# Ledger of designs, part 215: peptides against a protein of PDB entry 3V4O

Target 1, 234 residues: chain A of PDB entry 3V4O
Amino acid sequence: DQPLAKDKVALLIGNMNYREHPKLKAPLVDVYELTNLLRQLDFKVVSLLDLTEYEMRNAVDEFLLLLDKGVYGLLYYAGHGYENFGNSFMVPVDAPNPYRSENCLCVQNILKLMQEKETGLNVFLLDMCRKRNDYDDTIPILDALKVTANIVFGYATCQGAEAFEIQHSGLANGIFMKFLKDRLLEDKKITVLLDEVAEDMGKCHLTKGKQALEIRSSLSEKRALTDPIQGTEY

## One batch from the design tools (peptide; made by RFdiffusion4, then SolubleMPNN)

Design b2_p29_5_s1 (from b2_p29_5, 10 letters changed)
Fold by OpenDDE base, seed 3:
Structure b2_p29_5_s1 (fold): chain B 234 residues (1-234), chain A 29 residues (1-29)
Amino acid sequence: as target 1 above (234 residues)
Amino acid sequence: SEVEERYKKLKEEVAKQPFVERPEGLQAR
């Protein structure tokens, strides 16, 4: 039987022009290309660039309001980030140097809130570094996650490693998006699709030994980004 | 619908699209 989504909603954030940190270049192109692809998959896509902490929090709040039972939710982030104690933090453009968890958005907190919406699928594509932030030793105490078996994390890199973008005189993607964009429209279970992307990325000589895609999933159903939307409005 | 309305509102309020120059090489995020 073909799985159905009640709706499909995506929030894409690309942070580039940091005030107190090195500027990035590729998130613009990454967000642009991913937007076009997700729209072809009938996602409602909100794409935002260079968000302050306040703007990011507001964007996430509004995104959550679009979610409901059976809705497919996808969050993509391209920018600076870090991972402490298994928690992923997205860094706003106005974050101080050094930044701390209080200045950033915790992805796991967002996941918790998404679970409360009883979504049909939660996909996180985190195109950021996963190194530990030595300037932040705070251990966040988060509420326990529910067992929903509908969660997929696509990390652009391994735990403790860096994610890279290609810097050219012309247009160029981050490494993750370079390979993701070629397969995103395939009608496959999302974890299978990402696994194929991982294999493709593994053949890249530029990042061999430096960056590798990691998939973390608890997905008990064959859910794909190509799944059709139910003919209902809310 | 309410969902479409909120979707449209979010896009109108916060959307940005800057253009930047790009140097050669690899950059860690």
Scores: peptide ipSAE 0.301, ipTM 0.705, DockQ to the pose 0.289; fails the geometry check
Fold by OpenDDE base, seed 2:
Structure b2_p29_5_s1 (fold): chain B 234 residues (1-234), chain A 29 residues (1-29)
Amino acid sequence: as target 1 above (234 residues)
Amino acid sequence: SEVEERYKKLKEEVAKQPFVERPEGLQAR
């Protein structure tokens, strides 16, 4: 049976102009291109750039308000980040140096909140580093996740590794988005799609041995970003 | 809305710069 989404909502965040950390460039292009692609997939897309902690939290709150039972939720983040104890932290542009978990947004907490909305699909595309933050020794106590079997994480890099973007005089995608954008519109199960992206990215000589896509999922249904919205005719 | 304004700015910023895909260096995120 063809899975249906009640609605499809995406929040895209690209942080580049950090106050206390190296500035990035690619998130601008990454967010732009992903926005266009997701709109072609009939996602309602909220795209924001250079968010402070306060703004990021508000954006997530607003995003969550758009979620409901059966809704496909997609969160994309491009910017600085880290991973401690299996928890992913998105770094706002006004985060101090060094930043701590209290300054950042925990993706797993967002997931928990998304689960409370009884979403049909939760997709996280995290285009950030996953290195441990040695300056943050806090062990977060997170609420237990429900067994919803509708979760997909696309990490731009593997655990403990860095995600990269190309630096030059012009604009270019981050490594992850460079390959993701070529396949995003394919009518395939999202995990299959990401697996293909992983293979494509694996052929990139620039990041061979430095960056590799990691897919972490508990998706028991063949759900795709191309799934039609319930009540719509195609 | 704020979202619309940010999106507009995004489009404008992207439009002002040429898109080039050449490997001249890597920056970690």
Scores: peptide ipSAE 0.302, ipTM 0.651, DockQ to the pose 0.465; fails the geometry check
Fold by OpenDDE base, seed 5:
Formats: structure tokens, sequence, C-alpha cells
Structure b2_p29_5_s1 (fold): chain B 234 residues (1-234), chain A 29 residues (1-29)
């Protein structure tokens, strides 16, 4: 009765060297550490850094091509981002200042496309800010999502808030990854795992009252990142 | 495998090598 994944694939994106926005530091370390952890969990991992809009879109497209029925898909993003009206936007390194939705990648659009693939699990780990972008007044028109009950969002911060990274250390993680990495290998339902991470993060005095992990899930089965892969080969 | 080939292609076409800047303080993303 153990849940099985047909395959497990992850796309990790870390954007740091922005052309028109403040440069970041931690995404490199965050992506690197997460890559190693996910590989231990038998994920096929593609890790990419400093992607332009064009490159990000291509990466997502290629990632989607790897998804199929029963496949576990995980998308991690570390970089600048914003959230307008419940839609999360990942900011490419070549985004203009100010950036708008047409310059960015909408996570909910990606989710829609993932649902079409009949995946076994869709995990989004968004290590970015969720503040409103006042320079973008557009609302993406999205089709209604399907009821797949296999979706988990781990937001590094709560709605309207910022996600932070520590800059004073050359090897410092973002706040979210600092705590996530310690629990990621645990054999637990992904929502339970993230809940524990949330509690750990809550003990961080640096970001108390500024950043809190938000878990948004529609997951009707006990799915874990540790779930074994089916014997069927791709 | 098909998966491996696609990932290889993705890496070759999209991967970039960043340079690291190291500012101080708590930085919002």
Amino acid sequence: as target 1 above (234 residues)
Amino acid sequence: SEVEERYKKLKEEVAKQPFVERPEGLQAR
C-alpha cells in the first residue's frame, strides 16, 4: 500500500545575478544543497542558475516534457519574485525594472500544465518574496484548475511578506532552505515534513514577524519525497 | 533513457554559470 512514483523529477532554479535588480547570494548554495538532497531521494534533478526569461521558459518547457502520469514533479525557485492576486511570479535575471507579469513566469500557469500531465505529485517550493508588485496591475487569466488533490506549495514566506537570505556568510542559505535541508530526507508525508520545517523556522529570531513558511496543499494521499519509484523504466 | 537525454539537453541549452557577489546583511528576495 506504499505510494509509488512512476518517476521523480525536479527542476531547481536559482537566480542571483540580476541585471536591473539587487543581486542575491544564497540561491547558489540553496540550489546546490537541495540538489544533493533530492538526488539522495532518487530524484532526477536539473539545477540551473541565473536564467533569462527565455531560458527559464525553455527550462520549464523541458521540465514539463518529463512529466507524465504518476510522475512526481518538484519545482524549486530561489530568486526575486512577487505575488499579485494569488499568482506567484518568478523573476528572470534579465527582467526590466520595473518588471511586469509578461517578463516573469507565473507559477500557477506551470501548475496548470503539470495537472494536464496527470502527475502523481506536484510540489512547489517557492523561495521568493510574495509582496504585491504595484507596477503590474494585470491579472493573468487562468483556466480553472483541475481537482487532482496532489498539490503542495511550500512558500518560504506568507502572503504579502518577504523571503530573506543571510548575506554575511559566504555559504549562508536562505532562511527557508536553512531549515528545509535538515528535514528533507525524512520519510514523512510532504505536508507533515513542511509543517515541521515551519515550526523550526518559527524559532529563527532574525525573521520573527517578518517571514513565516506557508503551506498550501491539496493532497489526499500520504505522498512523500521518499516514495520509491516504480520498476517501470522510461 | 529518454529522461536522461532530455535532461542532458536541458542542461546543455539552459545552464549558466553565475558569478558570486557577497553583500552583507539580511536581503529580501
Scores: peptide ipSAE 0.351, ipTM 0.680, DockQ to the pose 0.296; fails the geometry check
Fold by OpenDDE base, seed 4:
Structure b2_p29_5_s1 (fold): chain B 234 residues (1-234), chain A 29 residues (1-29)
Amino acid sequence: as target 1 above (234 residues)
Amino acid sequence: SEVEERYKKLKEEVAKQPFVERPEGLQAR
């Protein structure tokens, strides 16, 4: 009884060229490599770089239109971010300094909207920092989530910690993607796959004690990114 | 299909071209 996806859709966002914040380098490479991998997994992939707040919101809206009952949805974000009160915020390139929640996109809000689509799987890969933003005192009031048991968060770092990228003259990945890319094509339950990535990343001496992958999941079925699309024979 | 058309639309309307600057060392995101 192999789980099936009605379709598989991914939105990848890499923000690097911030106007009021330090510029990043690795999101370009991270998004590129992840795009190629997800396409091999028969995902419909939209990859976007350096999005303003307006553009990010539009991209998410359009992404949600691609989702429907049984569809696998994957959102990857590489860029600046923060976490307040358990809510993850993705920072657009035109965000002010300091930025606040009204300038950013809340991942949990996106999840709520994805649940309304009755998706088969919701995967969030957040390759951003999770430190508290002291300049943001907003406490979001979110609607209660449904019990869909199809949610997986892969955080590049643990709560209150930073996510790093390696900056060299040449092309280099962020720490999370460096290890994720080596296992992403494996036919394993997504939480199991991420757990193995966590172990691999834990061996990195550069970020030991500084960055650790965190998996937050409510996934009651053995769903994998390799799951076939309904009506498609491999 | 409708999904394919929406996919195409999203790519066409929101696509960006990146510019990258690269410093040395570890950079926090």
Scores: peptide ipSAE 0.253, ipTM 0.700, DockQ to the pose 0.283; fails the geometry check

Design b2_p29_5_s2 (from b2_p29_5, 9 letters changed)
Fold by OpenDDE base, seed 3:
Order: C-alpha cells, then sequence, then structure tokens
Structure b2_p29_5_s2 (fold): chain B 234 residues (1-234), chain A 29 residues (1-29)
C-alpha cells in the first residue's frame, strides 16, 4: 500500500538583496542545492530569487494553480522573516523598514489556499527568523484551517528565535540546508526525516544553544518526498 | 520566461566558485 502522489510541485524562494534590510548570501546556494535534490525526487520545481512583494504574490498564485487533489506541495523560503501570534511572514526584498504584515506574505494563508486544493501533502520549509516583529502589533484575522492531517512545517529555528547562515566570503549554505541536504533523498516519512535532520543539527557546535529545528506536523499517513507519482513507472 | 531566466542566473552564480563549508561566524536571517 505504497502512498502515491498525483503530482509533486515545489516553489523555492530565496531573498537576499533587500533594499531596506541587511543583505543575505546563503539563500542562493540553499535554493540551488534544494532545487537539484527535489528534481531528483521528481518534483516540478520553480525556483526564484529576490522577489518583490508583487512578484512573491504572483509566484504563490502560480504555484497554487499547479496544485490539485492528491498533489504534493512544497514551499521553501530562505530570507528575512518574522512570526507574530503564531503566523509566519515572509519578507519581500522591497519591504519597507520597518515592515508590517501588509508588506509580507503570510504562510498560514498560503496553507489555507493549499487545503482548498485538496492536496495530498503540504510541506513548508521556512528558513527564516521567527522573532516577534515589534513594529507590527496587528493581529491578523485568518480563515479557519481545515483538518486535513497532511501538513508538515519544518522551521529552521525555534519559536521566537533566529535562523542563521554562515558568514563566508564564498558560497556556503545556511545552517538548516547544510543538514537537510544530506538526508532529503532518504525514503522515510517526511517527519521522521526532519527529525533526523534535527538531531544532526543538534550536534553542530556552531549553533548549539542558538538554533534548533522545530517540526510541527499533522500528518496521519506515511508520506515521503520519495513517494512515486501515480501513473508513472517505478 | 522570467522564471527560467532567474533560475539560470541562479545556476550561473553558484557555478562561479566551488562550494566550501567552513566553521565561520553566523549571520541571522
Amino acid sequence: as target 1 above (234 residues)
Amino acid sequence: SEVEERYEKLREEVAKQPYVERPLGLQAR
């Protein structure tokens, strides 16, 4: 009884060249390496860099159009971000300083829209900070989520904490991707896979006490990124 | 397409130098 995906689609966003915020470096490498790995897993991958608010919203809209019943959807984001009241916000490169929720994309809103597509699996890999944005006291009113039991969040860091990348003159991964890439191709339930990544990260002396992977999931089936696509030879 | 262009640009940027992992300082995202 091997689980099957109707299709597998991923949107990868790496924001680095911010106009009003500190520039980042690692998202470039992170997106590239993740793209290659996901393609080996037969994902249809759209990878984009340095998106404005308008471009990010359009990218998400296009991504959602590729989703349908039984489709595996994966969203990866590397860049600046914050978390207010349990909601995760991805920061576009043209966001003002300070930025507010209306300038950013709410991940939970995207999840809601993915649920409407009746996807088989929803995976969010958020490689961004999760600190409170003190300049935004707005409490967003979000639509209620359905109980679909097919949701996995991989947070690069703990609630209220920061996600890091290596300061390097050359090319290097962020901390999360450094460990994720070593296990991503394993044929394991996605939550089990991420748990192993968490253990690997925990052994890193650089981020001990600074960054730890958090897994938040409601996944009642043994779904893996390696699951074959229905109708294909495997 | 714009997507393809950005993707190719990404590939070109990464290809400029070998990937090196070193225990250096950290920058918060």
Scores: peptide ipSAE 0.242, ipTM 0.600, DockQ to the pose 0.467; fails the geometry check
Fold by OpenDDE base, seed 4:
Structure b2_p29_5_s2 (fold): chain B 234 residues (1-234), chain A 29 residues (1-29)
Amino acid sequence: as target 1 above (234 residues)
Amino acid sequence: SEVEERYEKLREEVAKQPYVERPLGLQAR
């Protein structure tokens, strides 16, 4: 029998109007389109744009309150970011230049907190750069993660590389969302779905050799975003 | 429901405005 979700909750964050960093454009469209798709998948979706550090932390806290045992949790982030020592950092719009880890939200810390909720599935879609931030010399000591085998990371780009968005006079997606949106509704194991997205993106001549989707997962069950929500009996 | 109430609360607390786009090219995030 197929896996069931107790509930499905998603937090989508798109940061564009940075105060001290280059402004972005595509996160608006990316968040909008992803919102509509996830709602079709019966996700409860909170979509937020241009969050300060304080607002982002509050949003994550509230998101965590919506998670519980067996719940599918999905976090999507589009904006500036960086990766130091395997830790992904989302950059709020009010982050200073240069920014440091103390100014940003660490995704792995969020994952740890999600594990405490005993979620059924933890999906992170990080549509941000993964370059090393040389201005941040902090080496965070993270708590050991539980062996939950329910974790999926979809990185818009590979380690040490940049994620891109298309600059156009009209509405345009980031590269990752451009391809993700075409497959998101498919009834497939989430890692299989992302693998197909990776192949599609790999055929894009605009980002060939510049951006490639990376999937990092520990998922022992055939869980999909299309998995039905458990009945009210439970 | 409680979940819905929390969603509305979150949206109200951090509601923000959207952005405008540029000409053809790639921008790194």
Scores: peptide ipSAE 0.258, ipTM 0.663, DockQ to the pose 0.302; fails the geometry check
Fold by OpenDDE base, seed 5:
Structure b2_p29_5_s2 (fold): chain B 234 residues (1-234), chain A 29 residues (1-29)
Amino acid sequence: as target 1 above (234 residues)
Amino acid sequence: SEVEERYEKLREEVAKQPYVERPLGLQAR
């Protein structure tokens, strides 16, 4: 039996015009293309660019309100980021230099809140660096995660490494989205799909030894982004 | 539906429109 989603909701954030940090370019294209693809998959997609901390927190809060039992939730982030002690932090455009965890949004905190919604699937696509932020020595106090077996992380790069974007005179994707977009519409288990993307990325000579997709999954069912939405009244 | 209403609210209140920018080389995020 094919799994069904009660609904499918995605929040896409692309930060590029940072006030105190190097500006990025590709998040615009990445978010745009991913939006179009996810809409073809019948996701309700909210796409936002250049969010301040306040705006990011509001966006996440509103996103969480759309989640409920059996809902597929997808969070995509493209921008500056870092990872300390296994915790991923998304950097708002108004973050100070240097930024600390208190200035950023912790993805694992969002995951915890998503678990409380009893979602059918939680997908995180983090197109950001995962290097240690030496200016932040705090360890977030996180509650233990529940065992929901419905979590998939697609990290654009491996632990301790950087995620890159190709900047040309024209519009170009980040490395991760360059390959993800070619397979996103495939009717496959999301982890299988990402594994294929990882192999495709591995063939990119430009980022060999510099960036590799990491998949972290606890998914006990064959769930795909193509799973149909069941008829439900809201 | 409530979900649709919340969705539209989010779009109206938080959404920012993209703008045209041109990128260069390999840059770390």
Scores: peptide ipSAE 0.268, ipTM 0.632, DockQ to the pose 0.292; fails the geometry check
Fold by OpenDDE base, seed 2:
Structure b2_p29_5_s2 (fold): chain B 234 residues (1-234), chain A 29 residues (1-29)
Amino acid sequence: as target 1 above (234 residues)
Amino acid sequence: SEVEERYEKLREEVAKQPYVERPLGLQAR
C-alpha cells in the first residue's frame, strides 16, 4: 500500500551571520531552493535564517507543535555544527567562541521529541560539519530512543569530517544541496533518493576525499517525500 | 485551526538579513 502522510511539515534553518565564528554564504541559497522544492512536495515549510539560540529553540518548539501522529517532519539545517559522541549539535549565530553543547541544539534531543509525536517520518538533513568539538567535554546523557523505524539522517558529510560550501563570485549552493536539489522531487523512497545523491556527490572532484554524504536510517517502510497527504490540508 | 495558527506563528518568527560575500574557495561549515 502507498504510504500516506497525515501532513508534511518542514523546518529549514540557515545560519550564516555568526557573531563569533566565520560567516557562511551558501545557507541562504540552500534554504531558499529547498523551500521551493519542499513546497512543490506539499510540505508546509517554515524557513528561518540566522537564528540565535533563543530563536532556534523557539522555532523547534513551534515546529514540534505542528507534528502529530502520521505527520512527516523534516528538519534541515545549514550552518556551523559539530558532533560529539554520536550527537549532532547545531550552532546558533550568537554562540560563544568556543561554543559548548549548552549553547547549541542537540539534534538527537529533537528526534526524541519528534518520536513522542508519533510522526510518520522523521527526516534530518544536516548540512554542517561533524567534527569533534574539543572545547566541549560534556557527555550528554540521552534517554534511549524509541524503535520507530521511521528515521532518516542525511548528513552532508562523514562522521568526523567537514561539510563545505563553495565561495564563488556569485550565489552558490553548499556541496550537499547542489546535488540534493536535482533529485529531491523524485518519487522514490527517501533513502534511495539520498543514495543517488550520494553517488552524484561522489563524482565531484572538488570534494573527493573531503566530503561524502552519509545516510543513516531506520526506515522500515517505503516512505517518500512525494507521499500524498491524507485528510485535511492546512 | 490550531495547526494553521501555529504554522503562521512560526512563519512570523524573526527574519534575518542575508549574507555578505567572502573570498573564493571552499569553506567548511
Scores: peptide ipSAE 0.258, ipTM 0.674, DockQ to the pose 0.298; fails the geometry check

Design b2_p29_5_s3 (from b2_p29_5, 11 letters changed)
Fold by OpenDDE base, seed 3:
Structure b2_p29_5_s3 (fold): chain B 234 residues (1-234), chain A 29 residues (1-29)
Amino acid sequence: as target 1 above (234 residues)
Amino acid sequence: SEVEKRYEELKKKVAELPYVERPLGLQAL
């Protein structure tokens, strides 16, 4: 039988206008296009741009309030970031230079909180760099995660590598979204869908040997973003 | 410039996209 979602909720964050770090451009276009695509998939979408640390934490808190048992939760982030000791950190626009873990939001902590909501599916799409931050020597102590087998990470780049956007005078997607948007509406298991996106990136001369998608998942059921919603919606 | 104009228009579109009802009234930017 086809899996059903109790509801589908997405939080999209695009940080561009950093105060103490290089400004970005692609997140604006990426958030716009991803929002429209997720709406076609019947997601309830909250899209936010240029969030401070305080605003990002509040956004995540309110996003979590929309989650419940069986709900599909999707978090998309485009902006500066880093990865230390297997933990992914999203960088707010008001982060100092250099930034540290206490200035940033840890994705794995958000995952823990999503698990407490007994969600049906947890998808993280992270379009950020994954290089180590040498200015942050903190080893985060995270609570143990539950074994829910409903988690999918789509990293725009390989571990320890950088993610890129096209640098030109016009408006364009980031590299990750350029390929993701072509397949996002397909009725396929989410890990299969992302695998096809990875192949597309690998075949493109612009990204071959430069940027590769990494999929990290623990998904024991055939769940897709196209799964129908059961019950009543707003 | 034309690019800047399109950029500003896109920002406005993004701000108008969210439609989910929220307990604490989180609004899109």
Scores: peptide ipSAE 0.023, ipTM 0.520, DockQ to the pose 0.044; fails the geometry check
Fold by OpenDDE base, seed 5:
Structure b2_p29_5_s3 (fold): chain B 234 residues (1-234), chain A 29 residues (1-29)
Amino acid sequence: as target 1 above (234 residues)
Amino acid sequence: SEVEKRYEELKKKVAELPYVERPLGLQAL
């Protein structure tokens, strides 16, 4: 039976103009390009730039209100980040230096909340640094995640690596988005699609050995971003 | 639909955020 989404919603966040951290450029173009692509896939897209902690939390909360049983949810983040003890943290533009977990948004916590909505698919695309933050020794106390087979993570950097930007004709693009945009509209299982993106990144001499795509997935069904939205239920 | 209603509400809330850049706007599909 053809997989159907009850609806498709995406939250895209690009943080560039940090107050106490190095400024970035790629998120602007990357969010724009991804927005246009996801709209072609009939996603309801919320695209936001340069969010403070308060604004990020509010955006996530409102995004979660769009989720329900069978809904496809996609969260994209481009900006500074870190990973401690298996937990990924997105850094708001007003985060202090150094930042700690209480200043940031935990991706796994968001996933937990998405699971509570009984979503049909949960996709996280994270173009952020995954280096250990030595200034944060806290371990988030999270409830055990439910075992579901509908989660896909795409990490644009491997563990311990920083996000890398590439300049092209006056524009700064994220390496991940450079390759993702070429395949995102393909009617393929999302994990297969991301695997092909990873291969493309690996074949490019400009990115080989510099940036890799890490894919983590529990997806057991052939679900794609191209899956049609079910008719009149929502 | 309920989803559309929630999305419209979200658009209003996002528009009220003081420091957010919204060059792409919000479009419900």
Scores: peptide ipSAE 0.078, ipTM 0.629, DockQ to the pose 0.032
Fold by OpenDDE base, seed 4:
Structure b2_p29_5_s3 (fold): chain B 234 residues (1-234), chain A 29 residues (1-29)
Amino acid sequence: as target 1 above (234 residues)
Amino acid sequence: SEVEKRYEELKKKVAELPYVERPLGLQAL
């Protein structure tokens, strides 16, 4: 039978105008386009730009309140970031230079909280660098995750690598969104969909040897972003 | 539903947050 979502909720964050770090441009377009696509998939979408640490934490807290048993939750982030010891950190626009984990939001912490909501699906799309932050020597100790088998990470780049945006005279997508947007509406298991995006990215000469999509998943069911919402017929 | 209610509440809060449009460019994230 077709998997059902109790509801579908997405939080999209694009940080561009950093105070102490290089400014970005792609997150604006990427968040906009992803918003439109997810709305076509009947997601309830909250899209925010240029969030301070306080605002980001508040947004995540409110997002978590929207989650419940069987709800599909999607978190998208575009901006500066880093990865230390397998933990992904999203950098707020008011983060100091250098920033540390205490200044940033840990994605794995958010995942833990999402699991407590007994969500039907947890999708993280992270368009940020994954290089180690040498200025942060802290090792976050997180509680063990539950075995829910409903988790999908789409990293715009490989571990230890950088993610990029395209510079053009006009508005342009980041590399990840450039390829993701072409397939996002497909009725496929989310991991299969992302795998196809990875192949598309790999065929692009611009990104060859520069940026590659990484999929990390524990998904035991054929869950898709196109899955109908419970109580509705599509 | 409770989800819808919370969503609407979140929307109100989001509307109160600062919003600034900024242009795009290629840069390492």
Scores: peptide ipSAE 0.095, ipTM 0.594, DockQ to the pose 0.262; fails the geometry check
Fold by OpenDDE base, seed 1:
Structure b2_p29_5_s3 (fold): chain B 234 residues (1-234), chain A 29 residues (1-29)
Amino acid sequence: as target 1 above (234 residues)
Amino acid sequence: SEVEKRYEELKKKVAELPYVERPLGLQAL
């Protein structure tokens, strides 16, 4: 009954050194640690930092080329972002101020493309703000998604809120990664795992009332990041 | 500082991670 992945591929993007926006620091540590963890889970991991719009689009294209039927795809993003009309936008480091959707990458569009690859699992871990961008009134017209029942979103923060990093220490993780890394290797359904992360975040005095993990999923199978790759020993 | 040093070292480590780049392939996302 153990689900199998044809392969497991992850794209990790951490944007920190923005040209026209506040610089961040947590993405560096977060990407590094997540990379190590995902590699332990036998993911093929592509980790990139400080990507321009052009580079981000290329990275996503390359990522998509690695996806195929039954492949587990994981996209992690840490950086500036926003959410308009339920669509999440990742902000490249060269984005103007203010940025618009045309300057950013829409996660839901990536999801659509992943679905076209007939992936076995689509996981999005978005460590970004989800506040509305008032400078962009464009309503994206997105194609309807397929009903694949294999989608999991882990939003570092709730809708309309901001995500934070711990600043009181030296090289600290973002709040989301701080708790995620402690559970990521657990052999649990990904939604269950994230739910536990959410509880951990909720118990932290630094996070309580400030940042809450939101899980949005349509996952009908007990898929876990620990699922073995087909044809390999677990 | 030690923190800054660690930061730079970590930055180097991350930079050594697999990097995939295509010269083209832009798409509206």
Scores: peptide ipSAE 0.018, ipTM 0.489, DockQ to the pose 0.045; fails the geometry check

